# Peptides against a protein of PDB entry 7UQJ: the designs that were tried, part 198

Target 1, 160 residues: chain A of PDB entry 7UQJ
Amino acid sequence: PELYQNFNITPPRGVLFHGPPGTGKTLMARALAASCSSDERKITFFMRKGADILSKWVGEAERQLRLLFEEAKKHQPSIIFFDEIDGLAPVRSSKQEQIHASIVSTLLALMDGMDNRGQVIVIGATNRPDAVDPALRRPGRFDREFYFPLPDVKARFKIL

## One batch from the design tools (peptide; made by RFdiffusion4, then SolubleMPNN)

Design b2_p20_8_s2 (from b2_p20_8, 13 letters changed)
Fold by OpenDDE base, seed 4:
Structure b2_p20_8_s2 (fold): chain B 160 residues (1-160), chain C 160 residues (1-160), chain D 160 residues (1-160), chain A 20 residues (1-20)
Amino acid sequence: as target 1 above (160 residues)
Amino acid sequence: as target 1 above (160 residues)
Amino acid sequence: as target 1 above (160 residues)
Amino acid sequence: MDEKAREASEEAARRLSEQA
């Protein structure tokens, strides 16, 4: 929020972080949230995992999304971070996941319903940008994308 | 510290972050420090710049390193982050910078002297991993390496 | 360039990123560069370190600045990023560094000489905004400032 | 895909190093 206000730029509603696993998407999202927080203006960071919304909130996922966006708005400036968003918003054409259609539709509506003057940024992270519903990647939603390349895989396995 | 304890993994004593300038090494180190902090268990983050230790602490650099490690141990769990570590610990074979030999030796001894049960992680960041003394890159020191590739300039352009 | 055109905002000629070391200024500058590139319109990113321009280009620093701005204009849309800009353009009142007066004057002239219709953005990063010559922080130069707070370890506890 | 991204990153790193 503040980042874009300081530049007098309309914040993107949604940013998609994509790249191989372990590339630091989640870490970057947290770092961005932290970097945009000052002592005077704290950003509230909301994190949800796509698969967790589906698995933990069976039948309540739509309501939980609504509550999440309401809470984010209430505590603005805020960031909503969806880790593994491809788990929440898989491609609609996947016949196997009809249960996701309502959830995706709800998320689309929530993204579209955000006032551009609102200080809520949504970040989605995925290892599979092509598995994310294209409707979420349209202007006014996740219209900005950031690729996280693999740092050489051999180097990461040494840090863990 | 806790992160690795939770996974029953021996925490690396030292991690080397390397890659071109502006790839987010320092940001990642800070984000890692933050991600390992909980409300119940705050990680203390110590940051030093390699060149600053040499230039600001002429003749006292060894003492300052000792004090830094003592302070980090006292405030464990903690992270010691050396930004531009190639400035602190250049290759020993560089005849031109003999002044660094004592400093490098001190850092080696401090790294070796850390108990594996200690909750102190050391992160070194450099743009030039080959300019870092190979002795620091041995097992029990900076034995884990993470390459920070240039985020493809094209990929970041989509986030704004 | 395009980012501001899309918002119908006159692009700032210069943006100052300031904040404690390791707050992600360089990473953000690269992310901004990348976020302004599309597949159709690639932004060229030029990076220089303030101290490097002085140390590597002794007596040629003014010429190198001119060449940098010419190259950036030739490859527009482009970003010129000065890391540690306080090293390049220290406060002119520092009696000790009179050698910088010509360099600062050259940078001022180059910033002033940029056509507002030009697709060149200049980003300066510093840990010490007060060490940057105030003349560079005037309207038409680095007239936009962005503070990168330390992710206060306390603030991070709320993000997690 | 990963190899191409690595190559692109290495090439970009090289270009930045050549310009520095």
Scores: peptide ipSAE 0.000, ipTM 0.240, DockQ to the pose 0.061
Fold by OpenDDE base, seed 2:
Structure b2_p20_8_s2 (fold): chain B 160 residues (1-160), chain C 160 residues (1-160), chain D 160 residues (1-160), chain A 20 residues (1-20)
Amino acid sequence: as target 1 above (160 residues)
Amino acid sequence: as target 1 above (160 residues)
Amino acid sequence: as target 1 above (160 residues)
Amino acid sequence: MDEKAREASEEAARRLSEQA
């Protein structure tokens, strides 16, 4: 959150972290949340897994998403991190169950309903950016994308 | 940690994590500490910020460094992590206050005084490896360096 | 890698990274692989997701695991990283399908069959260490466990 | 798309670099 302000960059409402598994997408989201937290300004970090929202909240997923965004707004500045967001918002196919379409539509509406001045950032992480509904990748939603590539064996030595 | 043993590498006393900010240096240090802790063998993790040692411990920084290393030795196996170590141990310049030179000299002496068999690891993180006193980068000190590149879009494919 | 040697710890064959989602388990595993790679000695990093092995390799999961370990041995020094390993090796329950029991048994046999002198490390990551089959957590398997705590808001300050 | 994702990643990396 504060990372965008420090760079005089308009904070996106939604950021898509994409890249192969284990490229540090989730870690980066948390590190961003951490870096934006000061002793004076603590950022609340919410985390959900896309597959968990779809599987565990069957029949109530929409309500749970609404509650998540309400809690994030209540505790702003906040970050909502969706790990494996391709599990929540798969590409719209003609074979998509109406339930999945409704969950995606709810997420779209929640992201569209956020004020750009709000201190809520939504980060989605995926290993399959092309499996994320293109509607989520439009301006005002996950309109910033960050590719997390696999470490080269040489560049990996530079980390540990 | 264990990966050095599998590769028959002599463990360094000091490891320098360097790379642009937000490349996960501090996170890696903590995760390494965590990764070396088992149910049977908990590693004590000490963390200090270089700028804090310089600013908050003015006049007592040397004593506080000594106490830190003593506590780390007492609670071994342990890790001492210095975040932003370039703030503690800047390159020796002709304009460097005598206080900074003394603090760096104390850190050098503490690192030199550690037994190579001791279970204390020192990790320094910096965004500016060239701003770290070269004396700290010599054998027996921070003699292992790990570059955390900004994932270049291509090179980030190669890290995680 | 070197952190284990500094602690005079016998390198485990298997390491369990556990902690809440997004604590950097996958990142750490890759960074560890990286840190052990030199210009002269490149470590081959293999990555699989536990749920993918269980779901995508139904009927061939055992063979695919064997091939994975053979490839890792062929390209040693190597790391095999299992993300979400609780999806591959859930706790043995009386209701567990024979297929799951067989896959777990195959993984156990593969880990037991590795020479302790071999340059193959196996890292398992899970958000639910208690959901991993206790047989995998025994000596000679994932006998080293590393807890990745959620960065507490204070500990987030300590990461970035 | 890849170039914008690249630029956004470089910018985010720069942002992370400047704030960390």
Scores: peptide ipSAE 0.008, ipTM 0.197, DockQ to the pose 0.064; fails the geometry check
Fold by OpenDDE base, seed 3:
Structure b2_p20_8_s2 (fold): chain B 160 residues (1-160), chain C 160 residues (1-160), chain D 160 residues (1-160), chain A 20 residues (1-20)
Amino acid sequence: as target 1 above (160 residues)
Amino acid sequence: as target 1 above (160 residues)
Amino acid sequence: as target 1 above (160 residues)
Amino acid sequence: MDEKAREASEEAARRLSEQA
């Protein structure tokens, strides 16, 4: 929030961390949350997984998203981290269209409804940015994208 | 510098990153250095390890610290990252008091001597904040602390 | 273990994570440990620093390494992570040759003595792979190397 | 695949820089 205020940068409503799995996206998000937290100003870090939202919150995912954003707003400055956001917001062309469309629509609305002055940062992490609904990647949403390169493909291939 | 200027926060002379090992403290410090670097404004990132300063710079640690801060000032905007700062500045109650006390004293003086307007940020990373001399954690020094929690086992599972 | 079994890859006795400091080597090692840990199958993560082994275990470093490997074997599946392994096993040309040579020799023997079927993975992290004794980088030891590139300065700039 | 990811990152990087 304040970092963005200081840059006279409209705090991005959302930041997309993308890159292959294990490139440190989740870590970076947590580290950012920690680094923006002082003793005087604790950043509240909310974490959700896209797949967990769909699987655990069947029929309530929209409500849970609303509650998440409300709680983040209440506990601002806050970071909402969506891990595997492509699991939450797949490209609409996938046959599981209606339920996903509703969840995506809710997330879009929540991101759009955030006051640009609000001290809530949304970070979405994905290994598949192209699998994320392009609507989420538009200005005022996940309009900033950060690529986490594979540590040399050879390196990762060897770790697995 | 500018980030803190924008917060109207006196740029903390020092930031303490603390948390369990492998929580990304060093990574974050480097990410911060890189993120504050534009093509137009490169942040110079200086990195030292507390234990290396003590072991490699026996008898010269103070001078090396001075040189480090001078070089950081010369190449500002700069980040000085002390990895394992508890190795450099252990709590004075440890029986190796005199040499450590001198090094700590030098670090304190260097941090105190930084103009608050200087474009030098000092980041200390430790797994043991309580093992860092409390004098370093006072206002005007490492007065901001960021906890790097263990990524929840679940969160780590996602990083891979 | 199972991951490597599935690849019909002889589980590497050792993996060298190398790259500039703060590229996430330690983090990745921990993330691997966490990701390979299920609630049903906890991986025990052992962590040591090369410099700490030399400095803290003066005269007992060999024994401590043996104990570490024994404990890792006892608590398998296990990961032994050596942070800054170049501090443990510097290239023999350094004037502190004899003590280092003995420690390196012990580490070599321990890695060689690991049954390939053992559920113990050794990860060495270094910022200076060329400073690691080449003997450690031979087949059956740290025979797999993973480069952790600096996240592009641009990528980091975006994250902040 | 990695090259596409890199390109996507670089493009994302550019977009961020353009919005900054």
Scores: peptide ipSAE 0.008, ipTM 0.225, DockQ to the pose 0.042; fails the geometry check

Design b2_p20_8_s2 (from b2_p20_8, 13 letters changed)
Fold by OpenDDE base, seed 1:
Structure b2_p20_8_s2 (fold): chain B 160 residues (1-160), chain C 160 residues (1-160), chain D 160 residues (1-160), chain A 20 residues (1-20)
Amino acid sequence: as target 1 above (160 residues)
Amino acid sequence: as target 1 above (160 residues)
Amino acid sequence: as target 1 above (160 residues)
Amino acid sequence: MDEKAREASEEAARRLSEQA
C-alpha cells in the first residue's frame, strides 16, 4: 500500500524513466527506493541491465526474469529496476527476432501477473522510449512515464 | 535510532563518500536526506566544505565544528555533510601541522561524542580518501565508505 | 559543428551550470561529455577547479588558463569544465584585487578568442552565479545558464 | 578498479535502498 502511495502508482503499474543518457534515471530510482524505505519497512532493490539479461544469460533470460520477479515478490516491498530496458525489450523489428519477442512476452506476462496486493514496483530506464516494445507501455505495465530531459533550464524546473 | 536505521548505520558511524570529482557524492547525500524526510519527519541537512572550515574560519574552525554538531543535535534528525573533507582533515603529515591536527582531533571527539540515541548522520565526501586522516576512517567514525566511480558511458547507464 | 549541436549551443558560447552544492553540475558535464563521445568521436574532458587555479598556480594562473585553452583546442572536440568558477572569476570587488581582475580578463579574452569553427565547449559550474563576474555571463561567453535545483522530496514525487 | 567501483556503487545504492 504505502510503497505504491509513495510512488502514486496503482498496482501493478510499472514506471518508465526515459531521457538522454546521464539525466539521473537510476539515481532517481535508487533515491526513491531509499525514500520509501523506513526503519519499519525495508525496500529490497533489484537492479538488472537490459543488455545483461540478453548477453549474460543467453538462452536463460526468460528464466532469469521469472526468478527475479519471484525473488522480488518474496522480498516485498521491493523495486525491480531495469536499466537500459530498450536492450531487453526492443521493438519487434523482424520475424527473426524470436528471442527478443520471447523475452518481451515473458516480461509482459510477469508484469501482468502482479496482483493489486503486491508491493513490487517495476521501474524501467531507457534513453530511447520509442525503442521499447509498445506492449510494455500499456496500462497495467509501464503505464507511467517520466521524462528526464537534458537539463535545459526549463525542463529541470518542471521536474522540480 | 530511526535515521541510523534508515541508513543502516549503527550509531555513531559516519559515511565516507569517495570518488573522482563530479560523481554525485553531494547529490547522493542530498537525495538521501530528502528520501528520509517526510511530511511528519523533516531531516535537517547541514553542509560545510572542508576547505571553508579551514580558510573562512581561521582560528575558529574548532568552534565552528562544535557549533555545527550542537546545531545538528538540536535539529535531530539531521545530516552533517562535509564536502571535500580531505581539505578539513588532511593526513597528519608533519609535527608542524598543529592546526590541522587540532581540527582533526576536534572532529574525532565530536564524532566519538555522538550517542547511540542521536539521529545525526555525518557524511564526508572526498576525491582522495587516502588524503583523509586514517583516524577518521576507524569504527565509530567514517567507518562506512561508498565509492562513486566516474560515469563512463557504461557507468552512466548504470547510474541512470 | 556537431559538438555544439549536441549541446544546442551556438558557438562560441559557454554554459554556466549553477545551483546549490551537490545538484549534479559536474556529473552532468561529465555525462554530456561521455554522451557526445562515440567510438568514432572521443571528446576530451578538461576539468579545473576555480580555487585551484588561484591557489595552486599563484602568479601563473593566466599562463595555466592559456595552456588549458591551447590544449583543449589541440584536442578538439573538447570540453573545458571549470568547477567552482566563482573561485576563479569573482566579481571585480576592489582595485586591490588586480590579480583576480587579470585572471578574469585572461578568461574573457580566451573565451572571446574561440572561433565559430572550434569544437571547444566551456562549462562553468558555481553555487553562486551572482558571485561570477558579469562580464563572463555576456553573449559569446557564459551566455547560457542552467539551474540545478536541490532535489527535495516534493521534486522527486513530481519527477515520478 | 571500475568493476570494484561499480560493485561498490551498486552495493552503496543497494544499501541505501535497503536501509531507507
Scores: peptide ipSAE 0.007, ipTM 0.293, DockQ to the pose 0.107; fails the geometry check

Design b2_p20_8_s3 (from b2_p20_8, 11 letters changed)
Fold by OpenDDE base, seed 4:
Structure b2_p20_8_s3 (fold): chain B 160 residues (1-160), chain C 160 residues (1-160), chain D 160 residues (1-160), chain A 20 residues (1-20)
Amino acid sequence: as target 1 above (160 residues)
Amino acid sequence: as target 1 above (160 residues)
Amino acid sequence: as target 1 above (160 residues)
Amino acid sequence: MSAEAEKLSEEAAAELSRQA
């Protein structure tokens, strides 16, 4: 935020964290939430997985998104973190994904409807930024992007 | 610990976090501790710096390591985090570093002596995984490794 | 930046990240740099360690600081990150640390000389905010501070 | 932890979250 003022940049409503798996996107979002919470000014951290919204909230996903944003607004200052947001908001591919299209439409509307004075930040994380609906990546939505690189490929992540 | 039990995976005794400076190794360790702590089951997080063990505990480093592991065991479930572990356990270079060799020997013995049923995880962080004594990287010790990439800031990190 | 617009706060030239070791200060600075970089507007991230400036640049530290700020200005928008800034700018204790005093004086002058329209942010990280020269913590310098708490296991991350 | 230090972390994390 202060960085964008210093750069004379309009505050992103949403920040897209993107990069290969295991690059710390989810960690960074949590660390952000933790570091932004003080005893006097607790940031409320809301986390949802994109795929979980579709799978667990089938038929109620739009309502649950609205409730999430309402709760985040109620508990300002707040962070809404969408892990694996490409699971929630895939690139609008086929006519069969009406459910995805509706959820994406709802998320777009919720991000557009956020008051610029509101202390709610949305962070989306994905391993596939190109699989995120471009409409989410426009100004006033996830208009800032952070790349989380793979660790230099030579260090064997033998995560066995 | 519980995470590995939940996954029916033999809990690694030690996890080596490695990667360039400022990749979030220490943060990840802390975030892991925080995320594994519930209101009902608080994880105790112990942190030591490798260089601090050598400099502050000259002549007592072995005793302090033993006490650290005992305290971690007493406060199970626990995480012992060694930040800059390459400062504690450098590659066994010259005969002159008897102090380092003794401390490394003690740490090896402490890691080997951990009960497999114990809810103590050891996390070591380093910027120089190749500077960590290979004996620490064997099965039953730091047998899992996680590389923390530099965020590939496509933003020119000219770290000159 | 944008959070400061939302808070109607003058963008700090410098931000002090402080908190216990391993709270993610360095990671956060990098993540900020990455997130503030778009394809169209790449932020350049410069990182220096305070102790490295003193040890590696003995006799040239002031010149290297000037070059760092000049390069950051040339590559706007930019972030200058000083990791372990208490190593560069310790509290002015004894008359013997003329080198430290000169480096601190240079850093003060460089921060004061930053054009308010310039797209350069300075981030300093320390585990010991009280060990940072109070002159650096004044308005127009590191006039914003961010505490990186230990994820105190007690701080209810009610991730609801 | 001082209330100031916590406030500052919240502002930083909020700032980072907003910048992200």
Scores: peptide ipSAE 0.005, ipTM 0.277, DockQ to the pose 0.047; fails the geometry check
Fold by OpenDDE base, seed 2:
Structure b2_p20_8_s3 (fold): chain B 160 residues (1-160), chain C 160 residues (1-160), chain D 160 residues (1-160), chain A 20 residues (1-20)
Amino acid sequence: as target 1 above (160 residues)
Amino acid sequence: as target 1 above (160 residues)
Amino acid sequence: as target 1 above (160 residues)
Amino acid sequence: MSAEAEKLSEEAAAELSRQA
């Protein structure tokens, strides 16, 4: 919330962080949560791994997503971070279609149901943006995409 | 600490992290502090913003810097991190010359007064390395400079 | 490299980054690789996920680890980063004992086989340090452990 | 991507830089 306000940036409903593994996507999400927090305005940070939602909650994944979004709304301002979101919402053309399609549909509905004025930001992180369902990457969902390059070796030297 | 030894790099007294805002400078400083700590050897991390030292302690900024360095020396091994150090030590040619010149002179004296064997590292972070007094960027002070590139415009675009 | 020398820290053969998910472990590993590079001395960064090594290379995981360490040695100075190392080397008391025990034993042998003068640093990142085999956390292996706290709201504010 | 998105990358990377 605050980071977007500081730059007069209209907060996206969803932000997709993508790039090679270890480029800092998960850290960036935490850092965005931190930068939006003040002593007066604490941000609640919710984190889930995409693969964990599918594997741990087979048949309840939709319910767990709903509960997560409800809890995030209760604790506004909040950030929901999905690490490895390509594990939660793979491209619909993958053979595990039915279970994934329902979870994707639930996530779409939850993101579409967020008012633009809501103080809930959803961040998805992936190493494979093209493995994320394109429906999630449309306007009003993960409509902002953020590439985390490998810091070049040159960039690396200037970082320490 | 440890990463410098592996590559036979002479430890700087001071390290300047520079790059566009939001390139990870402050985070890197915290992480360096973390990476130098072990269960057996905790590093004490001191953080100050350059602008805060000037604004909060008008007329006492020199005393506050001395106290900070004394406390860091007491709690060795330690890191002093100056975020936005360009706010503390602007180039002497900037019109607020007299007050800034004394604070810069105090910081120079404190850094020069550290024994090369001291377990105190000073990290300065800035978005404007050219706005930092060149006297601070000389050998024995912030003698190592580390550029935090913007993740390329493509990478920036993929980080947001 | 340089930060380790400042504190007279003996460079670990291995560094364990641990803390809650999204605390910056993977980014720190990238950043450490960064800081050790120079225009004259480029560091090669190798990254693997622990779970990926187990899942993709069932029966070849040991060979893949050997190849990784050989390649890292060829490209000195280098960093090997294992993200989610608790996925590669879980505590031996977990019921999938035999396959995990051999992989852990291979990793142990590879780390023990590194000369202390080697320009290869191994970084393991985990959210669950207690889920990593204690044999990996002993001197000469992941002998330095670095806790990535959740930046508390206070720490978040000090990180801003 | 808007100048806003570039700015948020800058702040987010600043915050990454602040948290690391």
Scores: peptide ipSAE 0.000, ipTM 0.202, DockQ to the pose 0.081; fails the geometry check
Fold by OpenDDE base, seed 1:
Parts: C-alpha cells; sequence; structure tokens
Structure b2_p20_8_s3 (fold): chain B 160 residues (1-160), chain C 160 residues (1-160), chain D 160 residues (1-160), chain A 20 residues (1-20)
C-alpha cells in the first residue's frame, strides 16, 4: 500500500510471485512486509499456505479466508501472503475439486470486494503460474505478475 | 539431464543435496529447475517433502510416488525434488518404520526402474545425509552428493 | 558458543531471530551452525519447528524437548534452532492453550536449567516477536534479539 | 548461501524491479 501511495500508483489488489520454487518468493513477500514497515507504520504480515487452506481448514476454509481478509483490513497497512497458492490446485479428486472451486470462488469474491482504497496488498506465490486459476490472474485480482528468475545458475553449476 | 548431456556426463539417477538446513538446498534444486528451463526446453519441476510423503499420503504414498515418477517421465525433461528426504526417516515407531520401509522400497524401485536415457533428474535434499537410507545413496540412485557449505558467515557476523 | 567464546562474550542462553518471514532467519540460524563448524569443531545443529512441537509431539512434546536439550548437551558445541517459535502460539482453542502453556513452561525450565558454561546456543526464529511468550524473551532465555531487516527493499519498490 | 539467499533475494528484487 504505502509503496503505491508514495508513487501515486493504484495498488494492485494482488501480486503474483511466480518462478521456480526457492527463488525467494516467500522471502520476497516477507521482505516486502518488513521493508514497508517503518517505525511509524508497521505493516502487518499475514501468511497462509495454499495447501493448508485445503487441508487444515476443511469445512472452515471459506470462513478462515473471510476472517483473514477482515483481520488484514483491521490491521492496515497489511500484506496477505498466500504461499504455494498453486497448492489450492487439488490433487485430482472430484471432492477436492469442489472444495477448491468453493475456496477459489471465495478468494475471488474477497479480492473483488477489497476496497481499492484499502491498504491491503495480497501476494500470491506459486511455482506453477499455469496451475493458478486464470480467474485469479485477471485484472483487479492478481493483476501484477513478477517472475523470480533463478540467480545466475552458471555460477552454481561450477559446484555441481 | 541437459547439464549432463552438455558435459557428456551420464546423468545421475539422483543427486543428494546435503548440508545444514537453510543452506539453500531447496533454493538450489529450484534454481536448477528454472535455470535448465530455457525458452525452448521447459523443465518441469516436481517437488515433494519427505515428511508429506509419510503424513499426507497415508495409504497412498506408494501410488503417489509412482504417479510422480510417471508424471516426471511424461513431462521430460523434468526434475523431481524431494525436500527433507531425511523426513522419510520416521519418528521412532514400529508402524512408521514399516510404512517408511515400504515407501523407501518403492522409491528405490522407481529410481532403479528409471531408464538412464530418461531426462528425469531426482534431487534429494537433506540436513542429515546419515539419516538417509544407505540404499538410496548407492550408485544408480542418489550417487552424486553435493555438500552445501554455509556462506562465508564472517560477513554476516557483522550484522549480528 | 564458539563465536561468543572467541569474543569473550558470555553466550546468551537464547537468541531470538525476528523479522519478516523469509528474511533468512532459518537460513541465518543454519548459516551460524555450519560457519561455527570448523574442520576441528563440528557444531551439531538441531532444528525443530514450533508448530511441529504442538502437532507431531502430541503428548510427548515435553519429553521431546527434554531429549532435544540432552542431545544438544551431549553433542556440544551445538545449536538448537526453533523455527517458527511463534508457532507455539496455538490456533485459538482452549485445549491448545493448555498444551502450549505446558510446552512453553518446559522450554522455560530447560533454558533456565542450561549451564551457562554449556556450549549450547538456542536460536528461536519468529515472524511475530510479540506472539512469543514474554517469559521466553527475559534475560537468561532469549535475551538477545536480532531483527532481520529486509534486504534493501528500496531496490524492490521500483517493481511495485 | 545466506549471502546467496540474500543475493538471490536481492537479485529477485532487482529482477522484480526490472520487471515493474
Amino acid sequence: as target 1 above (160 residues)
Amino acid sequence: as target 1 above (160 residues)
Amino acid sequence: as target 1 above (160 residues)
Amino acid sequence: MSAEAEKLSEEAAAELSRQA
């Protein structure tokens, strides 16, 4: 939020960090959270894993998402970080597909329902941008995508 | 695969990344996956955690391993990354030891059954190479081991 | 231990690494462990996740903590790293609060019971220092706190 | 490696900076 305010940029509702796993997406999202927290303006960082939304919140996932967005709104400026958001992509079972569809639908509605004036940034991290529902990648949702390239792996291949 | 092909090296069936946790093993495995993916040759990166194989795949772990290797074979060139492969080492219970023995046996069979001509690299990451079943560390399996040294921590002690 | 011995500093019983998640706390704790391990003096690194203490060690968490400290004492010089120590903060349920109180009480007793002459460093990593029980942050426990700032995010704010 | 992870984080930051 503050960053976009400082630059007079309309804050994206969501930012998709994609790239190979361990390219520092989680590190970066977390890095954004504490770099935006000055002594004067503490940014509250909320983290959830996509797989945990499906597994730990069975039957309450939608409610937990709503509560998460409400807490993020209460603690503005804030960042909601969905790590492994592609982990909302179910293991291929019809039951998990229905649960996934409902959770993703809830996330869509929550992102669409965010007041653009709200100081809440949503960051999704994925290793598989193509496994993220295209509906989440539309304008007004995860409308900014940042590829995390590998560090110059040529230097690391000297060790292999 | 491609790296070894470029160097005329017989691709290992498996590479063991070992070293202190957070030495970037996961980061490096992931870095390898996306550095080997050129615009022309996308490497598909498959990631599993050793502990998840035992806990999330209760009763289906063997099947999920088979499916993982089949998917990796379908999406060649590909990398299968087992993060925390030492997490296949059970908490000391007889029941978990049997489950572990079956899962490790399945992994052995899958690694042995990989055609050396296949463009599938298996990377195991561990903080405890001695906790990895020696059978997995034999030639034709995780036959290459890379130690991840700590960064020159002298530079970081200035920050502490 | 060795670092503090080399500087003639009384080793803290515990060091709290706090900062945004992915600021490399886990990486730094792990970097400390293997940087302090010279060829002559291998530091044994013990890692536990705060959430795993509550979930994987149900009914045995206190015993597992005691065993962990005993093993760390046997393998001096050593580091005990508690990753996500704020993950001892329960999901809001009365039952988990009681389990948490007992586990934290055990950890307090173990840190208080450490001989200051012991070459055991305890590192706690958290994304939420305020969610860490203040009793753990008292002198003689996690009495040193290191903030992990984000890397110079000024460079990253050009992206957002 | 933590310098590499910071460097990775910085490079990822710098690359994110170049993409924005």
Scores: peptide ipSAE 0.000, ipTM 0.195, DockQ to the pose 0.025; fails the geometry check

Design b2_p20_8_s3 (from b2_p20_8, 11 letters changed)
Fold by OpenDDE base, seed 3:
Structure b2_p20_8_s3 (fold): chain B 160 residues (1-160), chain C 160 residues (1-160), chain D 160 residues (1-160), chain A 20 residues (1-20)
Amino acid sequence: as target 1 above (160 residues)
Amino acid sequence: as target 1 above (160 residues)
Amino acid sequence: as target 1 above (160 residues)
Amino acid sequence: MSAEAEKLSEEAAAELSRQA
């Protein structure tokens, strides 16, 4: 609370974690979910992979998103983590545009429909922030972006 | 601010990060310290290991805690991170009870003495929340607990 | 295996994660362990703290290391994570030199004895890479080092 | 892994910064 007041930063309805693969986006999202959980107040953590929504729920993706948000709302406080969100919400320029456009539109509507009093945080993780539809990166949606830099190239190069 | 307001969660004076070892508790604490730091507002990050306080500062642990809190207060906004806090504040049931009781009592007093207007956050990390003195887990102290689950094997698989 | 094949990078027998405390070394090691685990191929994750090996296994540390490596070999693919490895393998210049020298020598021998065909990865984490015996940092041992910088204050601030 | 750990550190920092 006070930390964000000090930043004059509107709490994001959505947070975009971006950076190279294996930079801990998913881990951080889980750590958040856990960190917001007390003995008295457990945060429900929902995780979905963007690609899984498209691949496993072809034709049902919009419904699955709605159900996910309703479930998250039912189990408040909640974190919805979309890993690989660029797989869910690619920039509309791809020829598979119509299906993607519907999914993106649904996600936008769900994020826009979140009451500011709602205790649902949406975290999207991507390796490609530029591949995420810019509409998702607007205020009231994924309006906070967190770059997870490459640890020093020398450091990474030693794990790779 | 608003995140915790939305959660009706009193900003913890202290946050307990708990979960299996290597679930990112220490990383999260550092990530908080840095994420709360702007170019205009750097958060000072203090880190201590619980076992180091007991082992390196035997008989001086209380004084070192006081100095740490005073330094954190002087360098506000600040995060005090106690890694392995179960090493600093074990449950009072251990036969080394008297020294531990003094340290715990000092930590309790320091946390209770934090003005709500203070910009000092205390984060304790433990692998064993049940080994932390329950008095530290009460309101106004480590009243928020964050479980860092083992990243789901599937969730971890996406980090690779 | 396949991950390192894709990078044309000789799989390190050992990886040293170093950086300030709370930069996610332990978390990353666990994230790797889990990310290398598929439904078909679970990676067994072994974790030891360097200080625990010295403090809990005084006089048995060498045997415990041997048992750990044999267990890891038995449960391949495996990750052995040594948290605070500077506590296990301090530079030989410390007055407790003889016990430390035996432990270090055992660890060296165990790492050198790992067949390149083995699916055991050793990860050491330290806050003090200079406190780790240089012999452990040679080729065939912890020949890969990953600096975990303090996340950039700016990068963190975007998460707020 | 270093990249992930640093990013986890940064993400954790960022996340904690959001929580703070």
Scores: peptide ipSAE 0.000, ipTM 0.320, DockQ to the pose 0.047; fails the geometry check

